# Peptides against a protein of PDB entry 7PB4: the designs that were tried, part 45

Target 1, 105 residues: chain A of PDB entry 7PB4
Amino acid sequence: KMLNIKEYKEKLLSTLGEFLEDHFPLPDRSVKKKKKNIQESSVNLITLHEMLEILINRLFDVPHDPYVKISDSFWPPYVELLLRNGIALRHPEDPTRIRLEAFHQ
Target 2, 218 residues: chain B of PDB entry 7PB4
Amino acid sequence: DALQMAVGYFEKGPIKASQNKDKTLEKHLKTVENVAWKNGLASEEIDILLNIALSGKFGNAVNTRILKCMIPATVISEDSVVKAVSWLCVGKCSGSTKVLFYRWLVAMFDFIDRKEQINLLYGFFFASLQDDALCPYVCHLLYLLTKKENVKPFRVRKLLDLQAKMGMQPHLQALLSLYKFFAPALISVSLPVRKKIYFKNSENLWKTALLAVKQRNR

## One batch from the design tools (peptide)

Design b1_p17_1 (made by RFdiffusion4)
Fold by OpenDDE base, seed 1:
Structure b1_p17_1 (fold): chain B 105 residues (1-105), chain C 218 residues (1-218), chain A 17 residues (1-17)
Amino acid sequence: as target 1 above (105 residues)
Amino acid sequence: as target 2 above (218 residues)
Amino acid sequence: SLEMAEELVELEKMIES
C-alpha cells in the first residue's frame, strides 16, 4: 500500500509538473540591479510544483498535523490559487499555515 | 515638489509625531489626486502608490482613492501590475478594491508598457472567473489577453460550466466566442453570432482622464 | 484546475485509506 501511494505521488507530481509550468509559471523577476537600498530580499520564489510537493509530503509525513507554514518563498498568487480551488485549506486558528484539503465526497 | 512629498508620505508612512495625521493624509492624498487627474503620474509613482493601495497599509477608503487616481502620464510598468496581482492575492485588500483593480487594469491595459509577464498571469486571471463580482471584468481582461495557446479543453469546460451556473452572460459569451475563434473544434455549442461584443464599460471612471492621456501622448 | 484537483483528491483518498 505505501509503495503504491509513493509511486502514485511521484507520478502525480511528474504529471502536474508540466501542466503547472505551462499554465502557472513564475513571472520573470527582472532583477533590475538598480542599487536602490530596497533590500529586495532576494527571496527565491518556489514553483507551484514545488509548493504542492511540500504540501503533499507534509500530508504523507505528518498526517496528524499536515499543515505547512507559509514562507516568503510562497508566491501569494499560488497560495490564493490553491485556496480558491479547494486544493488547500488554511489552518482555522493560524492563517499562516495551510494544508492539502481532503475533498470529502 | 508637493507630489514627491506626498508619495514619500505614503511610502514611508505617517510620522508618529503629527497630531494632525488625518489632515496631513488628506493633504497628500489631494495632492496626488490633483496631479494624477491633471497631468497623470510617472510610472515610478504608480509603482509605489499602486502597491501601497493594495498592501492594506491604509484604510479601504484611502486605498480606493489612491487606486482611482492611478492614471499614467505615459505608461504603466508591467512589473507594477505583476506586483499588484501579488498584493491582491495576499488578502489584505477588500473585495471592492479587487473589483476596482480589475476595472483599472482593463481601463489602463493599453498603457501598460509590455504584456509578456501579464500574459504569464493568464491562469491566475482565469482562476478568478469563479468570483461572481470579478467575473465580468476578468472576462474582459481575458478577452484582451487570450491567445490560441491559452485555449485548452479544461478551460473550455470551465467556461461552459460557469455559463451553466451563471447563465448566458454577455461577457462570458464574448470570451467563449473568442475561444471558438481560436479553437472551433473545442466548442461544439452554437454561439449566437453577436455582431457586437459587449463588456461592462470599465473605463467610465477614467474616461476623461484616458482621453487626456491619449491626447498628451499623441 | 479541475483536473489537478481531481488528481489531488484521489491522492488524498489513498493517503487517508
Scores: peptide ipSAE 0.024, ipTM 0.788, DockQ to the pose 0.033
Fold by OpenDDE base, seed 5:
Structure b1_p17_1 (fold): chain B 105 residues (1-105), chain C 218 residues (1-218), chain A 17 residues (1-17)
Amino acid sequence: as target 1 above (105 residues)
Amino acid sequence: as target 2 above (218 residues)
Amino acid sequence: SLEMAEELVELEKMIES
């Protein structure tokens, strides 16, 4: 059972990778900002694929507390995308935490 | 100059020691408003102030006033728009501010220097169609952004589902007509031939200012 | 997105089982 779940997870993530890259890429922040001191927080944003992987892994590894804390590496549009599509749910008491959510059809 | 001081105030925040915080804020806000409506703002000033307006640093009334005066002297940087969309998703701005932003984005669309990065946000804008308050303005924005490569079967299905739910809204029909133009095989439904595309007039708030900007840049 | 959601739901069901 566990092997099948892992295999399915890997297959899912692989399949989603291409789709997410094509339709929801990170904006190229490489705009040569002239060094104006806008502290662009040098925070490396993760891909949507990586974000989903984190959420899936958390659900798998810690099913009793499947919530992930939103970090600065989480691009806000991605978070919003997941929430709006019912893919993720905010923690009821802590809006800084999200989990993977089963789509209630 | 007075504008730099005003922008600096909004960027750095109020200095704790000012007993008259509200008067100072109003003074600087009026300075920004006056310059913006008279001359427009530089791209750098818009970059700073737009983010401030959407960050939730100030109250909704102040944010609304700032956003209303995001009038370019020449161009708006697409990077500013990308950052702005990020702030919108953080959820610190009101629903009314989100609506105003999309109206602003549509109104100022031609003044954005590049569209490549904004086009990458297509999926995010499309996802906002489900918000009833945003839907008319998002449809207008998508109408401006949509390319053939954006027209996918799943998006067609979503639009048709949305139409089934909301009815044949003029803004949805406009977008669907464009989709049918790019991918006629994906839309089997006969769309009423509309001679005129109808979107809400998002430009009304900035009509006079936009005319002035166009005149200055001729 | 719907397809992605469906696949994720199936994965979640498998994990929760």
Scores: peptide ipSAE 0.023, ipTM 0.786, DockQ to the pose 0.032
Fold by OpenDDE base, seed 3:
Structure b1_p17_1 (fold): chain B 105 residues (1-105), chain C 218 residues (1-218), chain A 17 residues (1-17)
Amino acid sequence: as target 1 above (105 residues)
Amino acid sequence: as target 2 above (218 residues)
Amino acid sequence: SLEMAEELVELEKMIES
């Protein structure tokens, strides 16, 4: 049973990768003309696929505390997308933490 | 320059020593408003002030006033819009500010220098259709952004489901008609032939200013 | 997307189970 779950997880993540890249790509930050003084926050944003992978892995690894802390690598539109679609839920006491949530139809 | 001082005030925040913080804030806000409505703002000034208005640095009243005077002299940078959308998603702005932003975005759409990165945000805007307060304005924005490549079966299903929930709204019908134009095979339902596309007049807040901008850039 | 959400729901059911 556990092997089947892991295999399913991997298959799901692989199939979602292409879809997420096509429909929810990161904006190209490279168009920033080097104006000197904007501290380009050197923070590399992760893809939506990577974000979901982190959330799924946390649920598997720590099911009793499946919350992930929102880092500066989390693009705010992605966080909002997950929350609005019921894919993720904020921690009731700590809005900086989110977990994977079953999509309640 | 009075405008530079005002922008600097909002960017750096109030200097601790001013006993009359409210009067100083009002003075700088009026300076920005006056210049914006008379001459428009430079793209760099809009970049700074738009982010400030959406960051939650100031109260809702101040943010609303700043956002209302985001009138370009010539163009708005696409990068400013992308950053603004990011700030909207951080959740530090009010619902009314979100509505105002989408109205602003629709009104100023033609003044945005490029649309390539904004088009990449299509999925995020589409996801906002479920917000009843935003839906009319988001439909208008999507009407402006939609290309054939954006018309997917799952989005068609979502629009039809939304129509089933909220009824045949003019803004939703306009968007569906555009979808049918690009992908007639995906929409089997006969849409009423509406002779006129009708959206809420989002530009009314800036109508006079926008006319002036268009005249200056001719 | 609805499809993504459905797949995620199935995954979560399997994990809880």
Scores: peptide ipSAE 0.023, ipTM 0.780, DockQ to the pose 0.032
Fold by OpenDDE base, seed 2:
Structure b1_p17_1 (fold): chain B 105 residues (1-105), chain C 218 residues (1-218), chain A 17 residues (1-17)
Amino acid sequence: as target 1 above (105 residues)
Amino acid sequence: as target 2 above (218 residues)
Amino acid sequence: SLEMAEELVELEKMIES
């Protein structure tokens, strides 16, 4: 059972990876080095695929507390996309934490 | 320069020592408004002020006024738009601010210097179609952005589902007609042949300003 | 996408079982 779940997880992530890359790519940070010190937060943004992987892994590893803290690496549009589509849910008491949400039909 | 001082105020925040914070804010806001409507704003000024308006740093009334005066002197940087979309997703701005932003984006679309990055945001804009308040303006934006490559079966299904829920909305029909133009095989439904594409007049708020911008750049 | 959501739901159901 566990092996089948892991295999399904990997297959799902693989299939989603191509789709997400095509339709929801990260914007190219045109680092036009215009010198003005706007501290463009040097934080490397992760892909939507990586974000989903983190959420899925947390659900597997810690099913009793499946929440992930939103970091600076989480691109806000991705977070909103997941929340808006019911893929993720914010923690009721801590809006900085999100979990993978089973689409309650 | 009065404008630089005003922009600096919004960027850095209120200097602690001003006894009359509200009067100072109003003064700077009026300065920005006056310059924007008379001459337009530089791309750098729009970049700063647009982000401020969407960041939730100030109240909704202030944010609304800032957005209304995001009028370019020449061009708007696509990077400013990308950043703005990010701020919209943080959820610190009101629904009315989001609507105003999309209206602004449609109205100012031709003044955006490049479209490569904004085209990459297609999926995010498309995801916003489910918001009833945004839907008319997002349809208009998508109508401007849509390329053949964006017309996918899953998006067609979503649009048809939305049509089933919302009815035959003119803005949705306009977008569907464009989709059918690019991919007729994906849309089997007979769409009424509308001779005229009809969107809500998003430009009305900036009509005079846009005319002035076009005249200055001729 | 709806498809992505459906697949994720199935995965979650499998994990919770």
Scores: peptide ipSAE 0.024, ipTM 0.789, DockQ to the pose 0.032

Design b1_p17_1_s1 (made by RFdiffusion4, then SolubleMPNN; from b1_p17_1, 7 letters changed)
Fold by OpenDDE base, seed 4:
Structure b1_p17_1_s1 (fold): chain B 105 residues (1-105), chain C 218 residues (1-218), chain A 17 residues (1-17)
Amino acid sequence: as target 1 above (105 residues)
Amino acid sequence: as target 2 above (218 residues)
Amino acid sequence: ELEKAEKLVEIQKLLES
């Protein structure tokens, strides 16, 4: 039973991962511009999957304050995507913080 | 170079407008406008100015004017567009600026050097169809970007739902017709055989400039 | 942990809706 639950979880995560990678991939910023000087701040953007994991973890771990601060690792189009689709909400007083919306099952 | 000074002003110049600063700002803005409309801008200049226009560093009036003169001499870097989309999503620009950006993107689409990264933004652009103000221009953009692999059942459903909500809009019909072309099995609805695809004339703002760019690059 | 995965799937459905 536990193995089946783990396998099921892994299948769900893999399917989601594939979906997110197929439809909402990060832009390939890795074009190493050979020219030395412009230290474009190597802000490592996280995947949409990773963003969602952070948001979900916060929701479950701290349900009374489920807000996550938007970091520089959050790709703005992903934030906008989540907000526009009603998946996430901005904090009413602090627009730099977002939470997952309570999906009424 | 007057243009370099102007670009430098917008990049590094003071954020807070004072009365004497307004004259300087206007001077530099006019310099950029003049060069852009006469000769076009280099890809590097567009890269800098486009980000400035969308970053919210300046007021909406200034941002609008900058964006209107983002006319390439030769090409626009795809990277500039990707970065611009990012700035657009930060929420520091007005709704009108967003509309103008999509109009610009459609108008300048052929001058973008590569499309690989822009194509990766397909899902993001598709999500923007829900914005009524953006929808006509996003449909046009998607019409330019859509490949067979982008035509998915869930996107078809979304388009049909949008059509049910908004009615038979010409821009939406154009996109649906393309979807039907790539995946006829997914769209059972008979689409009117339109001899001409009509999008909003986003290009009208740059019509003369675009003609000039095409002539210079021949 | 499974509940979190299920939440992710729900989010996927919203992105597809």
Scores: peptide ipSAE 0.607, ipTM 0.917, DockQ to the pose 0.044
Fold by OpenDDE base, seed 3:
Structure b1_p17_1_s1 (fold): chain B 105 residues (1-105), chain C 218 residues (1-218), chain A 17 residues (1-17)
Amino acid sequence: as target 1 above (105 residues)
Amino acid sequence: as target 2 above (218 residues)
Amino acid sequence: ELEKAEKLVEIQKLLES
């Protein structure tokens, strides 16, 4: 029984990962910017999967304050995607914070 | 030159605490407008100014005027477009600016140097179809971007649901017809065979400028 | 841990809807 639950979990995660990579990939930042000097702070963008994991973890770990602060690693199109589909909500008083929607009520 | 000074003003802000901030702003804006409509802008200038127009650094009136003069001399970098889409999602620009951007993107589509990165944004553009103000222009953009690989069952369902909600809109019908062409097995509904594809952008704000760009690059 | 995976599946369904 336990092996079946682990296998089921792994299958769910693999299917989601494939779906997110196929339909909502990060843009290739491989712009060989030839120009040496601009310290563009190479803020590493996280994947949509990683972003969702952060939001889910916050919801389960701190259910009374399930909001996550939007960091520079959050790609704005991902934030917009989650908000537009009703997956996430902005904090009513702080637009820099978002939470997962409680769609399981 | 005057253009470099104007672009520098918008990028770095006013150097001098000029008492006449509005007069200086207007002067530089007119400089950009004049060069853009006469000769077009270099890809680097468009990269800088497009970012400024969408970042919320200036007021809506200024941003609108900058965006209206984003006319290329030769090409637009796809990287500039990808960055612009990111700025649109930050929420510092107005709804009217978002509409204008999608109109601009459709109008300038052929002048974008590459499409590979823009094609990766397909799912994000598709998600914007539910915005009533953007829907006509997003349909036109998707019509230009759609490949067979983008036609998935869940997207077909979303389009049909949208049609049920909004009715048979010409722009939506055009996109559905393209979907049916690529994947006829996914769309069992008989679509009226429209001989003419109609999108709301029939009158391009940049028509004269685009003709001039095409003539210079022939 | 299973509950988190189930939540992810629900999110996928919303993205597909």
Scores: peptide ipSAE 0.589, ipTM 0.915, DockQ to the pose 0.043; fails the geometry check
Fold by OpenDDE base, seed 2:
Parts: sequence; C-alpha cells; structure tokens
Structure b1_p17_1_s1 (fold): chain B 105 residues (1-105), chain C 218 residues (1-218), chain A 17 residues (1-17)
Amino acid sequence: as target 1 above (105 residues)
Amino acid sequence: as target 2 above (218 residues)
Amino acid sequence: ELEKAEKLVEIQKLLES
C-alpha cells in the first residue's frame, strides 16, 4: 500500500514536471554575448516547479502565514501566470508577497 | 552623439543638476523619436529603451512615446523581446502599454533576428488570451508563432471556451482555423471557411516606418 | 507529502483550464 502511494506520488510529480517544462520553460539566457555592460542580473531563476514547491511548502509549514516573499529568482512571467490563473494571490498589504490559493475542492 | 546622450539619460536617469527636468526629458525624447523615425534605432538602443518603457521608470505618457519609436534600423534582438515580456509581467506598466507592446511585437515580428526563444514563450502568450484588451493582438501573435507542436488538446479546449464566452471573433476564428489546419481531429466544430484571415491592423502605427526599414535593408 | 502532490495536480488542472 505505501509503495503504491509513493509510486503514485512520483508519477504525479513527473507528469507535472514534464508538463511545466514543455509548456512553461525558462528562457535560455544566452550567457555568451560578451558585451560587458549588460548587467545580466546574475540571479539564477528557479523553475516553475521549484517556485510551486516553495509556495506549497510554505502553505503546509506555516499555514497561518502562507505568504512567500517574491525574490529576484522568481521569474516575473511565472508570477503573473500563477496570479492570472488564480493559483496564487498577492498579500493585500504587501504586493511583494504571494501565497498559494486555497483551492476549494 | 545626441542620441547616445538621450539614451544615456533614460538609462541612468536625470542628472541632478538640470533645473528643468521636464524640458530635458522632452528634449531627449524628441531626439530619440527623430532618429527612430528617420533612420531607425540600433538593436542595442532598442534593448535599453524597450526595457525602460516597460519597467515603469517613467510615466505612462513617456513610456508610450518611447514604445512608439522602437523602430529598428535593421533588426530587433529576440533577447530584448524576452526581457520585455518579463517587464510586462512585473505589473508596473499600464494596460494601454501592454496593448501597445503586443501591437508593436506583431508589427515588428519580421524584424526580430531569431524566433527560438520567443517560441518558448508560447504558453505565456496563450495565457494572456483571457485578457479582453490583449486578446485580439495576442491571437495575431499566436497566429504568427503557432506550430503543429503547440496545438494541444488543452489549448483547443481553452480556445473553444473563449469562443463560447466572447463569441465568434475574427481574430479568434483565425487562430482556431490555424489550429484546425494543424490538428483537424482536435476541432470537430465547423469553422466558417474564411478566405481571408482578418486581424486588426496592428502595424498601422508604424506603416511608413516599416516601409522605410524594408527599403534600407534591401 | 501526498497532500502536496495532490495540490500540484490541482495546480496542473488550473493551468490546463
């Protein structure tokens, strides 16, 4: 029974991962163009999957304050995607914080 | 160079010492406008100014004027477009600026040097279809970007749902017709056989400039 | 952990909607 649950979980995670990678990939930051002055923000962007994991973990770990601060690692199109689809909400008083929406089943 | 000074002003911000900030801003903006419409801008200049226009650094009126003069001398870098989409999503630009950006993107589409990274943004553009103000222009953009690989069942469902909500809009019908062309099995609905694809003429704002760009690059 | 996976599935459904 436990093995089946673990396998099911892994399958769900893999399917989601593939979906996110196929439809919402990070842009390839062309590292190479030598021109000095474009401060390519050295900040490594996280994947949408990683972003969702952070939001979910916060929801479960700190349910009374499920908000995550938007960091420079959060790619703006991902944030907008989550907000637009009702997956995440901005904090009413602090627009730099977002939470995962409680999906009513 | 007057253009370099103008671009530098927008990039670095106003130098403290100018007594008349508004006059200086207007002077530099006119410089950019004049060069852009006469000769076009270099890809590097477009990269800088496009980000400024979408970053919310300046007011909507200034941003609109900057965006309207994003006319290439030769090409636009796809990297500039990817960065611009990021800025667009930060939420510091107005709805009108967003609309203007998509109109610009459609109008300048052929002058973008590469499309590989822009094609990766397909899902994000598709998600913007639900915005009523953007929908006509996003449909046009998607029409230009759509490949067979992008035509998925869930996107077909979304388009059909959108059509049910908004009615049979010409821009939506054009996109659906393309989807049906690539994946006829996914679209059982009979689409009117339109001989001519109709999109809002997004390029009208730049028609003269685009002709000039094409003439210079011949 | 299962609850987290279920939440992810729900998110996927929303992204597909």
Scores: peptide ipSAE 0.563, ipTM 0.911, DockQ to the pose 0.043
Fold by OpenDDE base, seed 1:
Structure b1_p17_1_s1 (fold): chain B 105 residues (1-105), chain C 218 residues (1-218), chain A 17 residues (1-17)
Amino acid sequence: as target 1 above (105 residues)
Amino acid sequence: as target 2 above (218 residues)
Amino acid sequence: ELEKAEKLVEIQKLLES
């Protein structure tokens, strides 16, 4: 039973990962390698999957303050995507913080 | 030269000490406008100025004027477009600026050097269809970007739902017709055979400039 | 942990809606 649950979880995560990669991939930064001189701080953007994991973990770990601070690793299109689809909400007093929305099942 | 000084002003920001900040800003803005409309801008200049226009560094009036003169001499870098989309999502630009950007993107689409990264943004553009102000221009953009691989059942459903909400809009019908072309099995609804695909003329703002760019690149 | 995975599936459904 536990093995089946673990396998099922892994399958769900893999399916979601594929979906997110197919439809909402990060832009390929590889083109910037040739222009050496722009010290554009290589801000390591996280994947949408990783962003969702952070938000979900915060919701479950700290349900009384489920907000996550938007970091430079949060690609703005991902933030906008989540907000626009009602998946996330901005903090009413601090627009730099977002949380997962409570979805009514 | 005057253009480099103007671009540098916008990039570095106003030096605090100038008593006449508005006159200096206007001078540099006019310099950029004059060069852009006469000769077009280099891809590097567009990269810098486009980001400035969308970053919220200046007021909406200034940003609008900058964006209106984002006319290429030859090409626009797709990287500039990707960065621009990021700035649009930060929320420091007005709704009117977003509309203007999509109009610009459609108008300048053929002058973008590559489309590979822009095609990766397909899902993000598609998600913007629900914005009533953006929808006509996003439909046009998606019409230009859509490949068979992008036509998925869930997107068809979203388009049909949007049509049910907004009515049979010409721009939405054009996109749906393209979807039906790529995946006829996904669209059971009989679409009116439109002889002419109709999008809003987003290029009207740049019509003269675009003609000049095409002539220079021949 | 399963509940988190279920939440992810719900999010996927919303992205597909």
Scores: peptide ipSAE 0.598, ipTM 0.915, DockQ to the pose 0.044

